# Peptides against a protein of PDB entry 6FBK: the designs that were tried, part 8

Target 1, 90 residues: chain A of PDB entry 6FBK
Amino acid sequence: EDTGVRVELAEEDHGRKSTIALRLWVEDPKKLKGKPKDNGAIEFTFDLEKETPDEVAQEMIESGFFHESDVKIVAKSIRDRVALIQWRRE

## One batch from the design tools (peptide; aimed at target 1 T45)

Design b2_p13_6_s1 (made by RFdiffusion4, then SolubleMPNN; from b2_p13_6, 4 letters changed)
Fold by OpenDDE base, seed 3:
Structure b2_p13_6_s1 (fold): chain B 90 residues (1-90), chain A 13 residues (1-13)
Amino acid sequence: as target 1 above (90 residues)
Amino acid sequence: SMVKRTFTVTPKP
């Protein structure tokens, strides 16, 4: 399912470390329930071994990037990208 | 975690 939120690697992944740099931005705001602060791409690091997409999404909501009603869709977008990255590593 | 995550906003690619 297309979440309307795009997540990409912000750096080249050589599959050697557990941390990756990601970039997240809204492509289709109509797919979100609330109104996001659509002012750019959000860059952050993600630890593949220690962190979860839900935690990061919740932190984004607390930071004011998204409405609480969209926490799950944001988490899904991160989860889907992380899964793809992990599958490429294997 | 209680450590604040750093979010950096840059222009959309």
Scores: peptide ipSAE 0.680, ipTM 0.872, DockQ to the pose 0.739
OpenDDE base, seeds 1, 2, 4, 5: peptide ipSAE 0.677, 0.678, 0.679, 0.677; ipTM 0.871, 0.872, 0.871, 0.871

Design b2_p13_6_s2 (made by RFdiffusion4, then SolubleMPNN; from b2_p13_6 with K2M T8R K10L)
Fold by OpenDDE base, seed 5:
Structure b2_p13_6_s2 (fold): chain B 90 residues (1-90), chain A 13 residues (1-13)
Amino acid sequence: as target 1 above (90 residues)
Amino acid sequence: SMRKHTFRVLPKP
């Protein structure tokens, strides 16, 4: 599914550590229910073993990046990218 | 255990 939110690696992944740097930005704001802040890409570290996409998405809401109604679509975007990265590591 | 994140906003292209 095209969430309108894009998530990419912000660094090369050699599959050696549990943390990865991710970059997230809105590609199609019409896919979102609320109006996000007009920011550039958001860069952050994600721990593949300790963190969940839902909790990270919630933190982004609390930080004011997205409307609360978009927490699930943001979480899905992160989840889909994380899953892809994990599959490539196998 | 999830930690609080630092979100760094990059300039828009």
Scores: peptide ipSAE 0.682, ipTM 0.882, DockQ to the pose 0.797
OpenDDE base, seeds 1, 2, 3, 4: peptide ipSAE 0.680, 0.681, 0.679, 0.681; ipTM 0.882, 0.882, 0.882, 0.881

Design b2_p13_7 (made by RFdiffusion4)
Pose (drawn by RFdiffusion4):
Structure b2_p13_7 (pose): chain A 83 residues (1-30, 38-90), chain P 13 residues (1-13)
Amino acid sequence: EDTGVRVELAEEDHGRKSTIALRLWVEDPKDNGAIEFTFDLEKETPDEVAQEMIESGFFHESDVKIVAKSIRDRVALIQWRRE
Amino acid sequence: SKRRHTFKLLPKP
C-alpha cells in the first residue's frame, strides 16, 4: 500500500553519522506544513518520534503507528542506500 | 534514556 506521509533527508547523507536530519510532511491523509527533526539510528525509534509528534500536535493519538512506519521506511531506505 | 525532540516547522516543499 501507501502511507501518504513523506519522510525525506534534510541534510546530505554523509554516512557514518549516527544522527540524521529528516523532513516529514503529508500529501494524502487517507499545521499543514513540513516538520524537520533529528533521528538517531542506533538509539531512537520511529515509534518514539511518532509519539512525540503526537504529543506535539501534529497528528491524532491513534495515528501513531502510521507515522512511525513512514519514518521507519525512510530510516530503512537510508540504510539500504547505505548498503 | 529518552530524548525529547524539538521540531522545526517549515513550508511544504

Design b2_p13_7_s1 (made by RFdiffusion4, then SolubleMPNN; from b2_p13_7, 5 letters changed)
Fold by OpenDDE base, seed 5:
Structure b2_p13_7_s1 (fold): chain B 90 residues (1-90), chain A 13 residues (1-13)
Amino acid sequence: as target 1 above (90 residues)
Amino acid sequence: AKRKRKFKVLPKP
């Protein structure tokens, strides 16, 4: 489903390393319960083997990018993209 | 202890 949060690769994925660079931004703020910070895209590294979307989303909340009520929608956005990337690697 | 995650904020287009 459309979470209003977009997540994409910030680099080309050759499927060789366990870490990937991701870029996340709000595409439709109306789908969020709270008001996110008025920022551009957020770029970060994600370890496909060691990290989880929920952990990363929580860390984004703690960093002040999103309201705590939106942790699950942010996590879902990351999860969906990560799952797609992993699928393409197979 | 868990290291603080680095988030890079890019400029708005």
Scores: peptide ipSAE 0.689, ipTM 0.885, DockQ to the pose 0.667
OpenDDE base, seeds 1, 2, 3, 4: peptide ipSAE 0.688, 0.689, 0.689, 0.688; ipTM 0.883, 0.884, 0.884, 0.884

Design b2_p13_7_s2 (made by RFdiffusion4, then SolubleMPNN; from b2_p13_7, 5 letters changed)
Fold by OpenDDE base, seed 5:
Structure b2_p13_7_s2 (fold): chain B 90 residues (1-90), chain A 13 residues (1-13)
Amino acid sequence: as target 1 above (90 residues)
Amino acid sequence: SHVKKTFKILPKP
């Protein structure tokens, strides 16, 4: 599903470490219920062993990047990209 | 994770 939120690798993934650098930004704001901050992109690390998309999305909301009503769509965006990256590693 | 995340904000071009 197209969440309207893009998540891409911010660095080349050699599949050697448990952390990856991600870049997230809103591509289609119509898909979101709230009004997100007008950011170009948000860069962050994601620990494949210790973090979950839901927890990271929640922290983004607590930081004010997205409205609480959009936590699930943001989490899904991260989850989908992370899953794809993990599939490519195998 | 219980470590507070750091989010780097990149400005729009």
Scores: peptide ipSAE 0.631, ipTM 0.869, DockQ to the pose 0.720
OpenDDE base, seeds 1, 2, 3, 4: peptide ipSAE 0.630, 0.630, 0.630, 0.631; ipTM 0.869, 0.869, 0.870, 0.869

Design b2_p13_7_s3 (made by RFdiffusion4, then SolubleMPNN; from b2_p13_7, 6 letters changed)
Fold by OpenDDE base, seed 3:
Structure b2_p13_7_s3 (fold): chain B 90 residues (1-90), chain A 13 residues (1-13)
Amino acid sequence: as target 1 above (90 residues)
Amino acid sequence: SHKKREFKVLPKP
């Protein structure tokens, strides 16, 4: 499902390390319940073995990037990209 | 970990 939030690799993934660099941004704000900050892309690292999309999403809410009502949408966007990356590593 | 996560905000085009 199109969440309106896009997540992409910020670097080329050769499947050699557990941490990856991701870039997240809003493509369609109409899909969100709250009004997010009008920021550019947000870059961050993600540990494929130790971290979860929900934890990162919560941290983004606490940082003020998104409204708390959109935590699950943000988490899903990250989860979907992470899953795809993991599938490609197989 | 309870460390504050680093978020790098890029400028909007």
Scores: peptide ipSAE 0.680, ipTM 0.882, DockQ to the pose 0.669
OpenDDE base, seeds 1, 2, 4, 5: peptide ipSAE 0.680, 0.680, 0.679, 0.682; ipTM 0.882, 0.882, 0.882, 0.883; seed 5 fails the geometry check

Design b2_p13_8 (made by RFdiffusion4)
Pose (drawn by RFdiffusion4):
Parts: sequence; structure tokens; C-alpha cells
Structure b2_p13_8 (pose): chain A 83 residues (1-30, 38-90), chain P 13 residues (1-13)
Amino acid sequence: EDTGVRVELAEEDHGRKSTIALRLWVEDPKDNGAIEFTFDLEKETPDEVAQEMIESGFFHESDVKIVAKSIRDRVALIQWRRE
Amino acid sequence: SKREFKVHDEIPP
């Protein structure tokens, strides 16, 4: 399927960086803006950041697993491109 | 520490 939540890199991926800057926004919901944040790959969880975005007023409380996966896919996509 | 979110009105393409 599709999530409709786009999550992309914010800064050039340099490798061997335990923290990465990301940008998240929504195009299909099936603040209306971009959300930039940092993510620690070895420590932080996509579900943890998703909940923070919940507790910060971006999405609904039960919309957490959806946003958590959208971030997770980007984290996965960055590490696969990291081989 | 608390996380910081930078919110931008502009949505990229």
C-alpha cells in the first residue's frame, strides 16, 4: 500500500552519522506544513518520534503507528542505501 | 532532553 506521509532527508547523508535530520509532511491523509527533526538511528525509535509528533499537535493520537512507519521506512531506506 | 521540531509553512514538491 501507501502511507501518504512523505519523510525525506534534511541534510546530505554523509554516512557514519548516528543522527540524521529528516523532514516529514503529508500529501494524502487517507499545520499543513513540513516538520524537520533529528533522528538517532541506533537509539531513537520511529514510534517514539511519532508519539512526540502526536503530543506536539501534528496528528491524531491513534494515528501514531502510521506516522511511525512512514519515518521507519525512511530510516530503512537510508540504511539500505547505506548498504 | 526534549526534542525540537522545526515547522515550515512551505511544503516541498

Design b2_p13_8_s1 (made by RFdiffusion4, then SolubleMPNN; from b2_p13_8 with E4V H8S D9K)
Fold by OpenDDE base, seed 2:
Structure b2_p13_8_s1 (fold): chain B 90 residues (1-90), chain A 13 residues (1-13)
Amino acid sequence: as target 1 above (90 residues)
Amino acid sequence: SKRVFKVSKEIPP
C-alpha cells in the first residue's frame, strides 16, 4: 500500500552495521489525515536490532513532525522500507 | 535521550 510517505536510505548500505541512515518525507499529503509542519525530509538513524518503526514514528509525532492520527501510516512507511532493506541484506 | 532528527529542505527526486 502506498502510504504517501517515502522512506529511503540516506547512505549506502553495505550490510555491515545494525544501524542505517534513513530519510523520510511526504510525497502525497492527501494520504495523511493531518498536515505535516515541515515540507522537508527528515533524516535519522535506525537500529535494526533495537528499534521499531512504531517507536520512531511515535518520536516523530512527539517532535511535532506529524499529527498523532498519522502515527500508524508513518510507522508503516518506515516498516516497509526497513523490511526491504532487511530482505536485500539476506 | 531525545532522538536526533535532521530536517533538510531539499527533497530527493
Scores: peptide ipSAE 0.638, ipTM 0.890, DockQ to the pose 0.873
OpenDDE base, seeds 1, 3, 4, 5: peptide ipSAE 0.630, 0.634, 0.633, 0.636; ipTM 0.887, 0.890, 0.889, 0.889

Design b2_p13_8_s2 (made by RFdiffusion4, then SolubleMPNN; from b2_p13_8, 4 letters changed)
Fold by OpenDDE base, seed 2:
Structure b2_p13_8_s2 (fold): chain B 90 residues (1-90), chain A 13 residues (1-13)
Amino acid sequence: as target 1 above (90 residues)
Amino acid sequence: SKRVFRVSPEIPP
């Protein structure tokens, strides 16, 4: 499912570290219930072993990047990308 | 601590 939120690696992944650098931005705002406060890309580090997409999404909400009603769609976008990265590492 | 988020105005292609 296209969440309208795009997540990509912000750095090349050599599969050596448990942490990865990600970049997240809204590609289709119509897919969101709220309006993001920023139109830029959000960069952050994600620990594949210790963190979850839902937790990161929640933190983005707390930081004011997205409306609380969009926490699940944001989490899904992160989850989907993380899954692809993990599959690629296998 | 609070997660670090860096916002860049540049959107990748």
Scores: peptide ipSAE 0.657, ipTM 0.896, DockQ to the pose 0.880
OpenDDE base, seeds 1, 3, 4, 5: peptide ipSAE 0.655, 0.656, 0.653, 0.657; ipTM 0.895, 0.896, 0.895, 0.895

Design b2_p13_8_s3 (made by RFdiffusion4, then SolubleMPNN; from b2_p13_8, 4 letters changed)
Fold by OpenDDE base, seed 2:
Structure b2_p13_8_s3 (fold): chain B 90 residues (1-90), chain A 13 residues (1-13)
Amino acid sequence: as target 1 above (90 residues)
Amino acid sequence: MKRVFKVSKEIPP
């Protein structure tokens, strides 16, 4: 499903590192239950071996970027992109 | 340690 949240690589992925730079932003705010605190793109590093989308999403909520009710939507957005990246690495 | 989040006001295409 379309989460309304877009996640893209913030850097070119050569498949050499376990860490990747991601950029996340809201494309369709009506898909979210809460209101985004900012209208910008969030850039962060994600460790493919050690971290989970849910953990990162929780950290975003704690940082005040999203409402707690949207944690699963944010996590799914990250998960879907990560899965795609891993698929392309194989 | 808190995760580092960099916020850009410009949304990529």
Scores: peptide ipSAE 0.615, ipTM 0.885, DockQ to the pose 0.877
OpenDDE base, seeds 1, 3, 4, 5: peptide ipSAE 0.610, 0.610, 0.612, 0.614; ipTM 0.883, 0.884, 0.883, 0.885

Design b2_p13_8_s4 (made by RFdiffusion4, then SolubleMPNN; from b2_p13_8, 4 letters changed)
Fold by OpenDDE base, seed 2:
Structure b2_p13_8_s4 (fold): chain B 90 residues (1-90), chain A 13 residues (1-13)
Amino acid sequence: as target 1 above (90 residues)
Amino acid sequence: MKRVFKVSPEIPP
């Protein structure tokens, strides 16, 4: 499902570290219930072993990037990308 | 500690 939120690697992944750099931005705001405060890209590090997409999404909400009603769609966008990265590593 | 988020106005292709 297209969440309207795009997540990509911000660095080349050599599959050596448990942490990856990600970049997230809104591609289709119509898919969100709220309006993001920023129209830019958000970069962050994600630990594949210790962190979860839901936790990161919650932290983005707390930081004011997205409306609380969009936490699940944001989490899904991160989850989907992380899954692809993990599959690629296998 | 709070998670560090870096915001850039540039959107990748």
Scores: peptide ipSAE 0.630, ipTM 0.888, DockQ to the pose 0.883
OpenDDE base, seeds 1, 3, 4, 5: peptide ipSAE 0.627, 0.626, 0.627, 0.629; ipTM 0.887, 0.888, 0.887, 0.888

## One batch from the design tools (peptide; aimed at target 1 G40 T45 V56 F65)

Design b2_p14_1 (made by RFdiffusion4)
Pose (drawn by RFdiffusion4):
Structure b2_p14_1 (pose): chain A 83 residues (1-30, 38-90), chain P 14 residues (1-14)
Amino acid sequence: EDTGVRVELAEEDHGRKSTIALRLWVEDPKDNGAIEFTFDLEKETPDEVAQEMIESGFFHESDVKIVAKSIRDRVALIQWRRE
Amino acid sequence: SKYTGTLTFHPDIP
């Protein structure tokens, strides 16, 4: 399927960086803006950041697993492109 | 745990 929540790199991916900057926004919901944040790959969880975005007023409380996966896919996509 | 990073909002969507 599709999530409709786009998550992309914020800064050039340099490799061997334990923390990455990401940008998240929504195009299909099936603040209306971009959300930039940092993510620690070896420590922080997509679900943890999703909940924070919940507790910060971006999405609904039960919309957490959806946003967590959208971030997770980007983290996965960055590490696969990192071989 | 709780996320401690900063969430920076921009009204411009790429």

Design b2_p14_1_s1 (made by RFdiffusion4, then SolubleMPNN; from b2_p14_1, 7 letters changed)
Fold by OpenDDE base, seed 4:
Structure b2_p14_1_s1 (fold): chain B 90 residues (1-90), chain A 14 residues (1-14)
Amino acid sequence: as target 1 above (90 residues)
Amino acid sequence: MKYTGELIYNPEVP
């Protein structure tokens, strides 16, 4: 599913740690709120063992990065990338 | 989640 939200690794993943750096950007700049500039990406850490995409997405909403209506889209995008990363680690 | 900062990101640029 094309959510319009892209999540990618912001660092090389050697599969050695549970915390990874991710980068999130949106195709539609209207989806971004707050401080991020147009065409900007959010770089964030994600703990593969302690955090969930839903929780992280909610935090981003609370931080003002996205509209509340997009929380599930953001969560799904994070989930899809995280799942792929975890799959490659197996 | 820990926000590390803003990046100017263009997916067309390696």
Scores: peptide ipSAE 0.055, ipTM 0.609, DockQ to the pose 0.191
OpenDDE base, seeds 1, 2, 3, 5: peptide ipSAE 0.048, 0.050, 0.050, 0.046; ipTM 0.602, 0.607, 0.611, 0.602; seed 3 fails the geometry check

Design b2_p14_1_s2 (made by RFdiffusion4, then SolubleMPNN; from b2_p14_1, 7 letters changed)
Fold by OpenDDE base, seed 5:
Structure b2_p14_1_s2 (fold): chain B 90 residues (1-90), chain A 14 residues (1-14)
Amino acid sequence: as target 1 above (90 residues)
Amino acid sequence: MKFTGELRFDPEVP
């Protein structure tokens, strides 16, 4: 599935800690709120044990990064990356 | 969630 939102590790994952650094970027700059920048990305930490993609996406909406209508797309993109990271840790 | 606070330019992002 192509959500137009890409999430990747911003660090090497050694599978040792629950908190990971992620990077999120959007293919369509119109989906970004605020001051758009070329190759703009959001770097954020995600706690694999305590946080959920939906809650984190909602926080990003509330912080003004995205339109409210895109919360589920953002959440799914985070979820897909997080699930892959967790799978690789097993 | 902890974030940088704003969008940051990242030359590694396609």
Scores: peptide ipSAE 0.083, ipTM 0.636, DockQ to the pose 0.309
OpenDDE base, seeds 1, 2, 3, 4: peptide ipSAE 0.078, 0.081, 0.064, 0.079; ipTM 0.638, 0.641, 0.642, 0.638

Design b2_p14_1_s3 (made by RFdiffusion4, then SolubleMPNN; from b2_p14_1, 7 letters changed)
Fold by OpenDDE base, seed 3:
Structure b2_p14_1_s3 (fold): chain B 90 residues (1-90), chain A 14 residues (1-14)
Amino acid sequence: as target 1 above (90 residues)
Amino acid sequence: MKFTGELKFNPEVP
């Protein structure tokens, strides 16, 4: 399903480390509370062993990046990308 | 842990 949130690798993944660089952006600029909204993306590191998409999404909202109503959409988008990355590492 | 992500310009954003 299209959540309107895109998450991609910000680096090449060789499956050698537990941390990965990710980039997240939204198709609807209304969903981003921070600036810039037009072509803004959030770049962050995700620890595949220690962090969860839900925790990260909650932190993003608490930090003011997204509205509370979008937490599950953001979490799902991160989860889907993380799951794909983990799948490719098999 | 606390989120320390940064908002940056992304030229690939449609």
Scores: peptide ipSAE 0.206, ipTM 0.710, DockQ to the pose 0.396
OpenDDE base, seeds 1, 2, 4, 5: peptide ipSAE 0.196, 0.193, 0.194, 0.045; ipTM 0.704, 0.702, 0.704, 0.623

Design b2_p14_1_s4 (made by RFdiffusion4, then SolubleMPNN; from b2_p14_1, 7 letters changed)
Fold by OpenDDE base, seed 4:
Structure b2_p14_1_s4 (fold): chain B 90 residues (1-90), chain A 14 residues (1-14)
Amino acid sequence: as target 1 above (90 residues)
Amino acid sequence: MKFTGELKFDPEVP
């Protein structure tokens, strides 16, 4: 499913750390809160051992990056990318 | 732990 939210690695993953740097951006600028919407992306660290996509997405909403109605889409996008990264590590 | 993230400008963002 194309959620309209893209998540990618912000660094090379050598599979050595439990944390990974991710970059998240939206195809629809309306979904990203803040002034700089054009080509804006959120860069963040995700802890593969301690964090879940749902928790991170919720905290992104609480931080004002996204509307509450988009929490599930954001979580799914993070989950899908994280799962792929974990698969590649194995 | 609390989320920390930064809004960055990426000219390559589709």
Scores: peptide ipSAE 0.208, ipTM 0.708, DockQ to the pose 0.429
OpenDDE base, seeds 1, 2, 3, 5: peptide ipSAE 0.198, 0.183, 0.189, 0.207; ipTM 0.704, 0.659, 0.666, 0.710

Design b2_p14_2 (made by RFdiffusion4)
Pose (drawn by RFdiffusion4):
Structure b2_p14_2 (pose): chain A 83 residues (1-30, 38-90), chain P 14 residues (1-14)
Amino acid sequence: EDTGVRVELAEEDHGRKSTIALRLWVEDPKDNGAIEFTFDLEKETPDEVAQEMIESGFFHESDVKIVAKSIRDRVALIQWRRE
Amino acid sequence: HRKHKFKVHKEKPE
């Protein structure tokens, strides 16, 4: 399927960087802006950041697993492109 | 757990 939540890199992916800057926004909901944040790959969880975005007033409380996966896919996409 | 500082931009990229 599709999530409709786009999550992309914020800074050039340099490799061997334990923290990455990401940008998240929504195009299909099936603040209306972009959300930039940092993510620690070996420590932080997509679900943890999703909940913070919940507790920060971006999405609904039960919309956490959806946003967590959208971030997770980008983290996965970055690491696969990292071989 | 570390808390994040979210930077919000009103504009969405394409």

Design b2_p14_2_s1 (made by RFdiffusion4, then SolubleMPNN; from b2_p14_2, 6 letters changed)
Fold by OpenDDE base, seed 3:
Structure b2_p14_2_s1 (fold): chain B 90 residues (1-90), chain A 14 residues (1-14)
Amino acid sequence: as target 1 above (90 residues)
Amino acid sequence: MRKRTFKVSPEKPL
């Protein structure tokens, strides 16, 4: 599913660390229920062992980046990228 | 709870 939210690695992944740097931004705001602010690209670290996409998405909502109704679509965007990274490490 | 750090860049990568 195209969430309209893009998530990419902000650094090269050598598969050595449990923590990775990610960058997230909105490509298609029409896919979101709320009206997201133009936050440009949001960079953050993600611990593959300790953190979940849903928790990070919630933190983004609390920080005011997205409307609460879009927490699941944001979480999915992060989850899909994280899963892809995990698959590439195998 | 700890405060997560979000770094915002106005430029979106391609």
Scores: peptide ipSAE 0.629, ipTM 0.876, DockQ to the pose 0.751
OpenDDE base, seeds 1, 2, 4, 5: peptide ipSAE 0.625, 0.628, 0.628, 0.626; ipTM 0.875, 0.877, 0.879, 0.875; seed 4 fails the geometry check

Design b2_p14_2_s2 (made by RFdiffusion4, then SolubleMPNN; from b2_p14_2, 6 letters changed)
Fold by OpenDDE base, seed 2:
Structure b2_p14_2_s2 (fold): chain B 90 residues (1-90), chain A 14 residues (1-14)
Amino acid sequence: as target 1 above (90 residues)
Amino acid sequence: MKKHDFKVSPEKPL
């Protein structure tokens, strides 16, 4: 499923720590229900052991980056990338 | 959940 939101590593992952640096941006705004402001890319750290994609997505909405109706889309984007990173580590 | 420091960059990667 193409969410229209892209998430990539902001730094090289050596698989040594639980924290990773991520970069998130809107690639296809028509996939979103709301109208997010295109401010570029959002960089943040994600703790693979302590955090969940849904909680981070909710925080992004509370910060005003996305509309509340798009929480699941944003969360899925983060989840899919995190899963891929985890698979590459193992 | 803890607060994140969201750093916004105007440049988007390809």
Scores: peptide ipSAE 0.637, ipTM 0.882, DockQ to the pose 0.849
OpenDDE base, seeds 1, 3, 4, 5: peptide ipSAE 0.635, 0.637, 0.637, 0.637; ipTM 0.880, 0.882, 0.881, 0.880

Design b2_p14_2_s3 (made by RFdiffusion4, then SolubleMPNN; from b2_p14_2, 5 letters changed)
Fold by OpenDDE base, seed 5:
Structure b2_p14_2_s3 (fold): chain B 90 residues (1-90), chain A 14 residues (1-14)
Amino acid sequence: as target 1 above (90 residues)
Amino acid sequence: MKKHEFKVSKEKPK
């Protein structure tokens, strides 16, 4: 599903680290329920072993990047990218 | 969960 939120690697993944650098931004704000702040791209580190997309998304909401009603769609965006990265590591 | 440092850039990737 197209969430309207894009997440990509901020660095090349060689499959060596449990942590990855991600970059997240809104491509289609119409798909979001709230009005996210226009922060351009948000870069952050994600631990593939210890962190969950839901908690990271929640932290983004708490930081004011997105409306709370969009926590699930943001989490899904992160989850989908993380899954893809993990699939590529196989 | 660790708390994250979110780096904000004004330019979106292509």
Scores: peptide ipSAE 0.607, ipTM 0.873, DockQ to the pose 0.855
OpenDDE base, seeds 1, 2, 3, 4: peptide ipSAE 0.602, 0.602, 0.604, 0.603; ipTM 0.871, 0.872, 0.873, 0.872

Design b2_p14_2_s4 (made by RFdiffusion4, then SolubleMPNN; from b2_p14_2, 5 letters changed)
Fold by OpenDDE base, seed 5:
Structure b2_p14_2_s4 (fold): chain B 90 residues (1-90), chain A 14 residues (1-14)
Amino acid sequence: as target 1 above (90 residues)
Amino acid sequence: MRKHDFKVSPEKPK
């Protein structure tokens, strides 16, 4: 499902580290319930072993990047990308 | 879980 939120690697993944650099931004704001601020691209480190998309998304909400009603869609966007990255590592 | 430092870049990737 197209969440309207795009997440990609901010660096090439060689499958060496448990941490990856991600970049997240809104592609289609219509898919979001709230009115997200245009923050450009948000770059952050994600620990594949210790962190969850839901908690990271929650942090983004707390930071004011998205409306609280969009926490799940943001989390899904991160989850989907993380899953893809892990599949490629297999 | 550790708190994240979110870096904002005005330019979006193509």
Scores: peptide ipSAE 0.624, ipTM 0.887, DockQ to the pose 0.848
OpenDDE base, seeds 1, 2, 3, 4: peptide ipSAE 0.615, 0.617, 0.614, 0.615; ipTM 0.885, 0.886, 0.884, 0.884; seeds 1, 3 fail the geometry check

Design b2_p14_3 (made by RFdiffusion4)
Pose (drawn by RFdiffusion4):
Structure b2_p14_3 (pose): chain A 83 residues (1-30, 38-90), chain P 14 residues (1-14)
Amino acid sequence: EDTGVRVELAEEDHGRKSTIALRLWVEDPKDNGAIEFTFDLEKETPDEVAQEMIESGFFHESDVKIVAKSIRDRVALIQWRRE
Amino acid sequence: TIHTEKRTFKVTPF
């Protein structure tokens, strides 16, 4: 399927960087803006950041697993492109 | 900008 939540890199991916900057926004909901944040690959969880975005007033409380996966896909996509 | 206990979210409204 599709999530409709776009998560992309914020800074050039340099590799061997334990923390990455990401940008998240929504195009299909099936603040209306972009959300920039940092993510620690070996420590932080997509579900943790999703909940913070919940507790920060971006999405609904039960919309956490959906946003968590959208971040998770980007983290996965960055590491696969990292071989 | 939203500051939490652990992190900072930078928000750009469309």

Design b2_p14_3_s1 (made by RFdiffusion4, then SolubleMPNN; from b2_p14_3, 4 letters changed)
Fold by OpenDDE base, seed 2:
Structure b2_p14_3_s1 (fold): chain B 90 residues (1-90), chain A 14 residues (1-14)
Amino acid sequence: as target 1 above (90 residues)
Amino acid sequence: TIVTKKRTFNVTPL
């Protein structure tokens, strides 16, 4: 489903490295239980081989970007994008 | 830029 959180590649993916740059932002804050940090795009790297969406989402919460109750929504948004990227690489 | 342990988050305006 639509999480209200959008995740996109922050760089062109040539499929050459296991690490990708992602950009995440809130498109529909009504989908979140808590109030997100000031509206902006969060850029970060994601290691397709070593990291998980849940880990990154948790770290975002620890950084104060999202409320702890929204960890699964954030994680899902990352997971969906990562899955799409991996699909396109095949 | 926000760093949590070894992870870096760079926030930019939409």
Scores: peptide ipSAE 0.640, ipTM 0.873, DockQ to the pose 0.810
OpenDDE base, seeds 1, 3, 4, 5: peptide ipSAE 0.636, 0.639, 0.639, 0.638; ipTM 0.871, 0.872, 0.872, 0.872

Design b2_p14_3_s2 (made by RFdiffusion4, then SolubleMPNN; from b2_p14_3, 4 letters changed)
Fold by OpenDDE base, seed 4:
Structure b2_p14_3_s2 (fold): chain B 90 residues (1-90), chain A 14 residues (1-14)
Amino acid sequence: as target 1 above (90 residues)
Amino acid sequence: VIETEKRTFIVTPL
């Protein structure tokens, strides 16, 4: 399902390290229940082995990027991209 | 830039 939140690699992935750089932004704000803090792209690292999309999404909520009601949609957007990256690595 | 205990979030205009 289209979450309205887009997540892409912020760097080339050579499949050599567990940590990757991601960029996340809102494409369709109507899919969100709350209004996002800003209308920019958020770049961040993600450890494929140690971290979960839910944990990172929660960090974004606590940082004020998104409303708490949108934690799951944000987490899903990260999860979906991470899954694609992992599938391409294997 | 927003820094948490675990990571740094860098925000750039679309």
Scores: peptide ipSAE 0.805, ipTM 0.956, DockQ to the pose 0.844
OpenDDE base, seeds 1, 2, 3, 5: peptide ipSAE 0.802, 0.804, 0.804, 0.804; ipTM 0.956, 0.956, 0.956, 0.956

